# Peptides against a protein of PDB entry 6FRK: the designs that were tried, part 67

Target 1, 411 residues: chain A of PDB entry 6FRK
Amino acid sequence: NEEVLNAMLKEVCTALLEADVNIKLVKQLRENVKSAIDLEEMASGLNKRKMIQHAVFKELVKLVDPGVKAWTPTKGKQNVIMFVGLQGSGKTTTCSKLAYYYQRKGWKTCLICADTFRAGAFDQLKQNATKARIPFYGSYTEMDPVIIASEGVEKFKNENFEIIIVDTSGRHKQEDSLFEEMLQVANAIQPDNIVYVMDASIGQACEAQAKAFKDKVDVASVIVTKLDGHAKGGGALSAVAATKSPIIFIGTGEHIDDFEPFKTQPFISKLLGMGDIEGLIDKVNELKLDDNEALIEKLKHGQFTLRDMYEQFQNIMKMGPFSQILGMIPGFGTDFMSKGNEQESMARLKKLMTIMDSMNDQELDSTDGAKVFSKQPGRIQRVARGSGVSTRDVQELLTQYTKFAQMVKKM

## One batch from the design tools (peptide; made by RFdiffusion4, then SolubleMPNN)

Design b1_p12_8_s1 (from b1_p12_8, 8 letters changed)
Fold by OpenDDE base, seed 2:
Structure b1_p12_8_s1 (fold): chain B 411 residues (1-411), chain A 12 residues (1-12)
Amino acid sequence: as target 1 above (411 residues)
Amino acid sequence: TILKKILEELSE
């Protein structure tokens, strides 16, 4: 039993290391999981795999929970939010995303560019803010970030802004001068919240970076960026461990809308490759797809047609970045997400839809579409010719359909 | 939602 546990824990530890989880945290997790698993309960015939998975999940949830309640802005008050982070962390973009998030929720939101170090920082912020219709402040002539931040905060306080976001200078490396500047700005404006922005794609460097910021400035919140890329998000655990501060939001892309409140359960599920069912449910509910009721009723009867699959693909295309959606679906991520960027995933989906566009109503509306094609192989050849694909591509589509239909019948 | 249910089953 101990050998089996150790083997499974080794696989989990390997997967977590491949997800950029810090080696110290992985070791701690392994010890915590070993202590949480009663080896005597494992003898009782319980599914050892499920027990270990549950224990791992539970301990990962604890690692992203700093035990501190996240700061939240107070409605009708002036809330000053200072952003800190390295250059290239997505800090400036994240300021705009957060401002836009609050603006969409009916908060009077503004942006201050106190980045005097980077040439064109103010122009970039101004462009982003103007596109989002967010009021902004900055200077082309003032070089002291303390003056800009102080003047901007005072201006927007006098104009009764509720959310005042201050973007600060980043550096390429951890430099004492950066931390001194951040402290001077923080002391001048007295922010209600200091948000550390971390790039998840830096992998094992997340701990050292997060620690360096926490040791110098009073980080109270964390935002993790670039979770749409190759970063599996393990660096987020390192950020929480180092800062002892909650993750409040995540950046999931380059667009201003690619920003969401952090949810622990979906994040850990995604980190473990279990998918993000809750986040996908939320996205599906946001789409207000009225036609979902008719399809739910069909699914309740175990009926799933090629047309129903086509409609689901249309819905997926409406949900935005297909790679993110597929990564949220358990089991789809491995087969569909293998080597392709978002464009390849969308091209694959469009190819499947194009194959279905060459099907007739009898084929599309059959409750056993795969059987219709298996009984009359000439249909496969017709559809293949009509869509400009191989007969193999049509068979692969039918295999996918059959897998979906089998899942639906188990519902 | 159907997608919710499909996803719930895919998670099991």
Scores: peptide ipSAE 0.023, ipTM 0.491, DockQ to the pose 0.033
Fold by OpenDDE base, seed 1:
Formats: structure tokens, sequence, C-alpha cells
Structure b1_p12_8_s1 (fold): chain B 411 residues (1-411), chain A 12 residues (1-12)
């Protein structure tokens, strides 16, 4: 039993390291999981795999929880939020995303550009803010970020703004001059929250970066960027461990809407390749996709047709970045995402739809579409010829349909 | 949405 446990834990540890989880955290997790698993309960015939998965999940949840309540803005108050982070972390883009998030929630939100180091920083912020209709402040002539930040904060306080976001200068590397500038800005504006923005794609470097910021600046919140499906998100655990600060939001792409509140359980579920059903429900609700009551009623009766699958693929295509959505669906994340980038995933979905466009109504509307094709193999050849694909491609589609239909029947 | 209900049922 210990050998089986050790083998399974080795696989989990390998997968976590491949997910950019810091080696120290993986070691700690392994020890914590071993201590949490009652070997006596494993002897009682319980599914050892499920027990280990549950223990791993529970310990990962603890690693993402700093034990500190996240700061939240107070309605009707002036909340000053200062952003800090390296250049290329997505800090400036994240300022705009957060401003837009609060604006959509009915907060009076504004942006201040206190980045005097990067040429065109103010133009970039102005462009993003103008597109989102967010009020902004900055200077083309003032070179002191402390003056710009102070004047901007004072202006927007006097105008009764509720969310005042201050973007600061970044650097390509950790520099003492950057940290001194950040401290001077923080001292001048007295922010209610300091948000560290971290790029998840830097993998194992997340710990060292996050620690360097925390050691110099009183980071109270973390935002993790570039969680677009390529970054496996393990760096987020390193950020929490190093900063001892909660992740409050995640950036999931380049669009201003590719921004969501951090949820621990969905994030860990996604990290483990279990999918994010809650996040997918939230995204589906935000899209206000037309309720097909007729399809809901069929699904309640365990009926799922190839046409129903086609309609679901159309809905998925409307949901935006396909890689993100597939990564949220249980059982799709690992097999579909491992085979290509977002564009390849969309191309694959379009290919599947093109195959179904070559099916007839009898095939599409059958409650057992796979059985219709299995009984008459000539249908596979017809559909393959009609869609310009191999018979294997049609068989793969039917295999996917069968898996979905079996899932629906278990609902 | 149907997708929401499928997902709700999958979450149960």
Amino acid sequence: as target 1 above (411 residues)
Amino acid sequence: TILKKILEELSE
C-alpha cells in the first residue's frame, strides 16, 4: 500500500512540476498528503485513487489560501488601489481590466498612469481607458511619478470616485530604483490596497519574483496574468506562498473581459485537469445564450442527439477563447488542449461541425446516432466523402458523441 | 441555458 501510494504521489508530483508548481511546494504537498492519508482507511477497500486525489486537492487548496482575508473595496468610499509589478507582467492591461470590472459592477472607477519610465505608457493607458470609457489621469510633461500619482488621486478623490487605480512603472528586472520609486508613490498616495501583478508564464521564477516584491513593498493582493491555458497556473501557488497575500483576480487572455475574480476551488480543479464547472456556468450566464427549453427537456430525459451536440458546439464557439472553455469542461481539458493551441482547437471544432453538416436529419436527430452509423457503415463513408475528411475522423466524432451521450444519460 | 443545466447536472 505504501509503494502504491508513493508511486501515485510521484505521478502527482511530476504533474505538478510540469504545471510550474515550485519544487519546494511540491515537496511540502507530498509530505502533507502522506500525513493526511490514513493508511488504515486505504486498507478498507476505498478507492485509493480517489482518496489520494481528494488529499492532493485539499492540500493544494491550503497552498492557495494565505489565511488572510482578501481586501475588498467599500461602496461609497474612495478606494485607492496601487498596482506594482515587472514590465511585461501585464500590469497596465490588468489595471484597465480591473477598472472595467468595477465599472461594469456600477462603481465610479478611474485610472492613473504614474509610469514615467516607459515611453508611451500614458498613451497605452489612455487608449485602453478611452475604449472602455474609463476616466483617466496622467502627464506627458511631469517626470516624477509621485507628483502624477498624488495629483491624480487628489483629483479623483475630489470628484468622488470610488475606485482609483494607480499604475506604476515596471522594469525588465528587479532594480532597487524601482522599489524606491514604488515606496515613494505608496507613501504619497497611501493606497488602501497594493496589488502585485505576476505573469504565470514565468513558471519556476514566480517564487523569486514574488518574494523580491514582498520583501520591498507591502503587497496585500496578487493578480495572476496569462492564465490563457498555456500557463498551467502553478506559479500562482508560488506567488501566494511568497507574498502571503491572496490572489484576488486572474487574467485569462488579452481582451478586457478576460478577467475574473479568483476562486480557489475552480482554480485547483483546473490545475488538476478536473475542469471548472462553476466557472463555465458563470461564463455561460454572462453570455446570455438563448435558452433552448426544448433541448433542456430532452437532456432531462437523457436524450442527446448529434444535432444537440452541434448546437452545443455553436454555443461554445460563441463563448470566446475555445481553449479556455474546453479547459473548463470535465474530460475535455486534457485530451483536447494537449493536441494544439487555441486556433487548432477552434479549427478542430469547426472540422467536427463540418462533418456533422454532411449528416442527414435521420443521423442528426437519432437518440443513438452512433448506433445508426454502426449498423450501416456506408453512412460513415458518405459523411467522410461529403465533408472531405477520413472515415477515421468521422469515427472519432462518433466516439466523442458517444462519450457525451453517456455523460448526459448519467445526468 | 442548456449548457448551464448540463454543467449544473455535471456539478452534482
Scores: peptide ipSAE 0.019, ipTM 0.454, DockQ to the pose 0.030
Fold by OpenDDE base, seed 3:
Structure b1_p12_8_s1 (fold): chain B 411 residues (1-411), chain A 12 residues (1-12)
Amino acid sequence: as target 1 above (411 residues)
Amino acid sequence: TILKKILEELSE
């Protein structure tokens, strides 16, 4: 039993290292999981795999919790939020995403560009801010970021802005000059929150980068970006461990809406390839898909038709990048998160919908569902011919429908 | 919600 446990823990440790989790954290997690597992309970015939997965999940949740309450802005006050991070971390884009997030919640929000180093930084901020209708400040002529930040903060304080976001210069390296500039800006504007923006795609470098920032500036919050890429997000654990600061938001793409409040449990579920159930529910609720009430009412009666499944597929297609949605569904493994698999997954969904487009209203609206096709096999051949697919493809669709309908009936 | 229960069952 101990040999089996050690073998399974070795596989989990390997998978976590491949997910960019720092080797020190993986070792600590292994020890904590081994101490939390009662070998006697494992002997009693409990599913050893589920028990190890639960223990791993619980210890990963603890690693993402710094034990520090996240800073939150106060309504009716002037809240100054300073952004820090390397060039290419997504810092400037994240400033715009955060500004837009608060604006949509009815906060009087503005943006300040204090990046004097990057050519076109102010133009990029201005473009993003204008597109989102967010007030902005910056200079084409002032080269001192301290002056720009101070003037911008003073201006927006006098205009009674509630959320004042300051984007600072990012360097391409961890240079002392960058940290000195950040400290000078922070001392001048006296921010209520300092947000460190980290790119999750830098892998094992996440710990060293996050530590370098925390050792020089009073980082109070973390935002992790590029979680839509090949990055499994293990670097986020390293950022929390190094900064001792909570992750407050995550960036999940390039669009201004590809930004969400950080939730610990969904994030760990996604990291383990278990899916993000809560994030999918939140995303579905945000879309205000009006048809959810009618569907809920039908489902309360234990009725789930092929049309109801088709409407759900349409709703999934409306939710945006299918890879992100599938990555939120348990059992659609991390492999579906690759850009290549998004197109394949969308093509698969579109193929299923095309098969259903060849069904008639009697087939789509039948309360017997797949039994209509079982009673009259000629329907399968008609649908196969109409959609240009094999009879096997239609049978596979009907099998998927039957599984889904059985799940819905248990609800 | 139905989605929540589907997702809960898929998570088990």
Scores: peptide ipSAE 0.011, ipTM 0.484, DockQ to the pose 0.057
Fold by OpenDDE base, seed 5:
Structure b1_p12_8_s1 (fold): chain B 411 residues (1-411), chain A 12 residues (1-12)
Amino acid sequence: as target 1 above (411 residues)
Amino acid sequence: TILKKILEELSE
């Protein structure tokens, strides 16, 4: 029994290391899981695999919880949020995403560019802010980030902004002067929250980088970026361990909406390759897909039309990049969708929608759309000509529809 | 569940 446990724990440890979880944390987790499992209960015929999975899940949840309550902005007050992080971490993009998130929640939000080191930093922030209709401040002539940050914070406080986000210059580990500049900015503006932005793709370097920032400034929150890529997010555990600060948000892509509040349970489920069913449900609910209630009601009656399928394809397109959605489905690892496969999958979906755009209401609203086309083959030829596809492509769509409709009738 | 099935079929 101990040999079987040790073998299963070795597989779990290997998978966590492949997910960029720090070697020290994996070792600690192995010891904690081994101590939490009663070998006598494992001998009694309980599902050993489920017990180990539950123990691993519970210990990973503890590693992501710093035991500190996340900072939250106070409504009707001026909340100053300072961003810190490495160059290329996605810090500037994340400032815009956070500003847009709060703006959509009805907060009076603004952005300050205190990055004087990077040429075009202010232009990039200005472009992102203008696109999102977020007020911004910065300078083309002032080179002191302390002056820019102080003036911008004072301006937006006087204008009664509730969320004041300050972007700073990106740092490298060897640039002590830039860390001193960061501390000077923090001392001048006295932020209510300091957010460390971490790129999940840096893997095992996450601990050392997160610690370097925490040793210089009072990091109180973490945002993890690039979780849409090959990064399995294991570096997030290292950032929490090093900063002793909660993850508050995650960046899941390049779009301004590819940003969500951090949830521990879904994140650990995804890290273990179990998928994120809860995050999928939340994302579906956030899209105000009110049309889903009507669909669910039809589905309960075993009704599924070509129009209902079309609406589901529109919903998939509204959910953002297809790779992110697939990465939320159990059994579809993030590695399954190379960037090439995402564009191909979206092109396939768009092709299917274009075929359906050439269908009439009688065809789209039929409870047996495939039978309508089988009774009158001239409809297939009309749709094929209208959409610029082969009759075979239309038949393949109808075959796919029939497969879905049969699955709905079995629900 | 239907979204999952649609996504599974689109990935095949």
Scores: peptide ipSAE 0.032, ipTM 0.547, DockQ to the pose 0.063

Design b1_p12_8_s2 (from b1_p12_8, 9 letters changed)
Fold by OpenDDE base, seed 3:
Structure b1_p12_8_s2 (fold): chain B 411 residues (1-411), chain A 12 residues (1-12)
Amino acid sequence: as target 1 above (411 residues)
Amino acid sequence: DLLKKLLEELSK
């Protein structure tokens, strides 16, 4: 039993190392999991794999919790949020995403560009801010980031802004000059929150980078970016461990809406390839798909038509990148998260919808569903010809529909 | 919720 446990823990530890989890954290997790597993309960014929997976999940949840409550802005106050991080971390894009998030929630939000180092930083911020209709401040002539940040914060305080986001300069490497500039800006504007932005794709470098920032500036919050890429997000554990600061948001793509509040359990589920059921539910609820109530009511009656499936496919397409949605569905492994598989998955969904576009209202709205086609095989041939697909493709669609309809009837 | 049950069944 101990040999089997050690073998399974070795596989889990290998997978966590491949997910960019720091070796020290993996060792600590292994010891904690061993201590949490009752070997006597494992002897009783319980599914050893499920017990180990549950123990690993619990210990990963503890690693993501720094034991510190996240800072939250106060309504009707002036909240200054300073962003820090390396160039290429997604910091500037994340400033715009956070500003847009608060603006959509009815906060009076603005952006300040205090990045004087990067050519075109202000133009990029201005472009993003203008697209989102967010007020912005910056200079084309002032080179001192302290002056720009101070003037911008004062201006927006006087105009009674509630959320004042300050984007700072990034560097390509950890440099003393970057940290000195960040400290000077922080001292001048006295931010209510300092947000460290980290790229999850830097792998094992996450701990060293996060530590270097925490050792120089009072990082109080972390945002992790590029979780749509090949990065499994193990670097986020390293960031929390190093900064002792909570992850407040995650960036899940390049779009301004590819930004969500951090949730511990969904994130760990995704890291383990278990899917993110809770985040999918939250994202579906945020879309305010007005038609969801009518659909839920039909589903409660065990009615699920081809039209109802078509509407679900439209809703899935509205939820954004299909790879993100599929990656939130348990059992769609990490391979479905590759950009190549997103286009293929969207093309497959679009193909299914195109087949359904060749169906008539009697076929789409039939409570008999696939049986309408079984009773009259000529319908399959008509739909196949109308959509430019094989009769086999139509039969595969009807088989998928029948599986979905059977799942709905069991609910 | 129905969606939660659907997703739980898809996870199996």
Scores: peptide ipSAE 0.007, ipTM 0.430, DockQ to the pose 0.037
Fold by OpenDDE base, seed 4:
Structure b1_p12_8_s2 (fold): chain B 411 residues (1-411), chain A 12 residues (1-12)
Amino acid sequence: as target 1 above (411 residues)
Amino acid sequence: DLLKKLLEELSK
């Protein structure tokens, strides 16, 4: 039993290392899992695999929890959020994503470009901010980031902005001059939160990088970027361990909407390849689709209509890039994440919705929609003509609906 | 679960 446990733990440890989890954390996790597993309970014929998976999951959850509450902005106050991180970490993009996130939540949000080191930093921020309709500040002539940050913060405080995001210079390497500049900026603007932006794709370097920032500036929050790429997210654990700061958001793509609040359980589930079903549910719930609870209740009772399917397609379309949604589902390989497949998948959903838009309320609200159409084949022809599709396309939709309704009845 | 199942069937 101990040999089997050790073999399974070795596989888990290998998978975690391949997921860019730091070797020290993997070792610690292994020992913690061993200590948490009751060998006597394993002897009793319980599903050893499930028990080990649960123990691993619990210990990974603990590794992502720094034991400190995440900073949250206060409504009606001027909250200054300073971003720090290396060049190429996605810092500037993440500033825009965070600003857009708060703006969409009804916060008066602005952006300050205090990156004087990178040529075109201000133009890039200005471009992103303008696209998102976010107010911005920066200079083409001022070279002191302290002056820019101070002036920008003062300006936006005077204009009663609630979220004031300051983007700082990033360099390719950790340089003392960068850290001195960051400290000077932080001292001048007195940020309410310092956010370290980390690229998940740097793998085992995440710990050393995160530590170097934490040792120089009072990092209070972490944002992990590029989780849409080849990065399995194990570097996030290293960042939390090194900074002792919570992950507050994750960047999940290139689009301004490819940004979500960090959730521990979904993230760990995804890291383990269990799929991000909870994150999907949560993202659907964040859309404040009032009818989601009613739909979940109907689904629990094994009721599923064509309207319920239509609403689910609307929800999927509102969740953002289809590639990200698919990437949250176990068994959708990397090939489904190709930009070409996303457009095709969205076009397919839109086509299905267009077919359903030609259905009547009796057809949409029937608990046996397929039977309604089977009893009166003239309905298929009407819907096909109304939606500009073939009768075959309508039959394919009804076949899909029937499969879904059968799945719901088995839930 | 439903959304996952929905997407799994849409991928087929």
Scores: peptide ipSAE 0.027, ipTM 0.685, DockQ to the pose 0.058
Fold by OpenDDE base, seed 2:
Structure b1_p12_8_s2 (fold): chain B 411 residues (1-411), chain A 12 residues (1-12)
Amino acid sequence: as target 1 above (411 residues)
Amino acid sequence: DLLKKLLEELSK
C-alpha cells in the first residue's frame, strides 16, 4: 500500500513539477498528502486513486488559499490600487483589464501611468484607456514617478473617482532601484491595495520573483497573467506561498476582456488537468443563450441527441477563444488541445458540425443516434460522402456522441 | 449545474 501510494504521489509530483509548481511546494504537498491519507482507510477497499486525488486536490486548495481575506474596494470611496511587477509580466495590460472590469461593474474608474522608465509606456496606457473609454493621467515630460502618481491620485480624488489604478515602472530583472522607486511611490500615494502582477510563464522563477517583491513592498494581492499559454499556472502556488497574499484575478489572454476573478476550485482543477468546469458554467451562463434552458431540461431527462451536441458546438463557438473553452472541458483538452492552436480546435469543431450537417432529422433527433447508425451502416457512408469525410471520421464523431450521451445518462 | 456535471463526467 505504501509503495502504491508512493508511486502515485511520484506521478502527481512529476505532473506538478511539469506544471511549474515549485519543488519545495511539491515536497511539502507530498508530505501533507501522506499525512492526510490514513493508510488504514486505504486498507478498507476505498478507491485508493480517488482518495489520493482528493487529498492532492485538498492540499493544493490550501496552498492557493493564504488564509487572508482579499482586499475589496469600497463603493462610494476613493480606492487607490497600486500595481507592481516586472516588465513583461503583463502589468500595464492588467491595469487596463482591471480598470475595465470595474468600469463594467459601474465603478468610476481611472488609470495613472507612473511608468517613466519605459519609453512609450504612457502612449500604450493612453491607447488602451482610450479604447476602453477609461479616464487616464500621465506625463510626457515629468520623469519622477512619485510626482506623476501623487498628482494623478490627487486629481482623480478631487474628481470623486472610486477606483484609482496606478501603474508603476517595471524592470527586466529584480533591481534595487525598482524596489526603491516602488516604495517611494507607495509612500507618496498611500495605496489601499498593492497588486503584484506575475507572469505564470516564468515557471520556477515565480517563487524568487514573488518573494523579492514581498520583501520590499507590502504586496496585498496577486494577479497571475499568461494562463492562456503553455503555463499550467503552478507558479501561482509559489506566488501565494511567497507573498502570503490572495490571487484576486487571472489574465487569460491578450484582450481586455481576457480577465476574470480568481476561483480556487476551477484553478486547481485546471492545474490537475481535470478541466475548469465551473468557469465553463459561468461562461455558458454569461452567454445568456436562451437555448440553455431547453438543453438543461433535456439533459435532466437523460436525453441527448446529435442535434443537442450540434447546438452545444454552436454555443462553444459563440463563447469566443475556443482553446480556453476546450481546455475547460475534461477529456477534450488532452485530445483536442494537445497539438492544436485555437484555429485547429475551431476547425475540428467545424468539421464535426459539417459532418452533422449531412445527417437527416431522424439521425439528429434520435435519442440513440449511434444506434441508428449501427443498425444501418449505409447511413455512415451516406453522411461521409455528403460531408466529404471518411467513414472513420463519422465513426469518431459517433463515438464522441456516445461518450457524451453516456455522461448525460449518468447525470 | 448540468454543464458542470457533464464536464465532471468528461473529466473521468
Scores: peptide ipSAE 0.016, ipTM 0.502, DockQ to the pose 0.059
Fold by OpenDDE base, seed 1:
Structure b1_p12_8_s2 (fold): chain B 411 residues (1-411), chain A 12 residues (1-12)
Amino acid sequence: as target 1 above (411 residues)
Amino acid sequence: DLLKKLLEELSK
């Protein structure tokens, strides 16, 4: 039993290290999991794998919980949010994403560019803000970020803005001059929240970077960027551990909508390759797809047709970056992402839809589409010829459909 | 809920 436990923990530790989880956190997790596993319950014939998975999941949830309540803006108040983080972290883009998020929620939101170090910082912020119709402030002539931040905050306070986001300089590396500038800005504007923006793609460097910021600036919140379907989320654990601050949002792509509130359970599920079912529901609900009610009603009755699957593929294609959506679908995320980029994944869906375009209404509208094809193998050959694919490709589609239809019947 | 359930079964 101990050998099996150690083997499984070795696999989990390897996967977490491959996910850019800091080696110290992986060691701590291993010890915590070993301590949390009741060896007596493992002896009772319970599924050892499920027990270990549950223990790993529970301990990962604890690693992303700093034990500190996340700051939340107060409606009808002026909430000043200062952004800090290195150049290339996605800080400026994240300011715009957060502003847009709150604007869509009916908050009076604005942006201030207090980055005087980077050439074109104000133009970039202005471009992003203008596209999103977010009010902005900055200067082309003022070189003191303290003056710009102070004037911008005062202006937007006087105009009764509820969310006032201040973007600051980032530099390419940790420099004392950067931290001094950040402290001067923070002292001048008295932010209600200081948000550290971290790029998840830097992997093992996340701990050292996050620690350097926390040691110099009173970071109260973390936003993790570049959590695309290929990005290893393990750096987020390092950020929480180093800053002792909650992750409040994650950036999941380049689009202004590629931004979501941080949810611990979905994030850990995704990190473990279990998928993000909750995030996918939220995304589908946000799309307000009119056909969702009819589909929900069919699924309540355990009915799922090939046409219903086709409509779901169309909906998935409408949700934006396909890599993100597939990365949210358990089982599909790992196998589809490991075999190609977003474009290849979309091409695979289009291929499946093209196969279905060669099906007839009897095949598409059957509540047991797989049985229709199994009873008459000539249908598989017809569809294969009509769509220009192999009979194997059609069988693979029908296998996927059968899995989905079995799911629906268990709902 | 439907998409959740579909995703849950895709995860199996």
Scores: peptide ipSAE 0.033, ipTM 0.558, DockQ to the pose 0.062; fails the geometry check

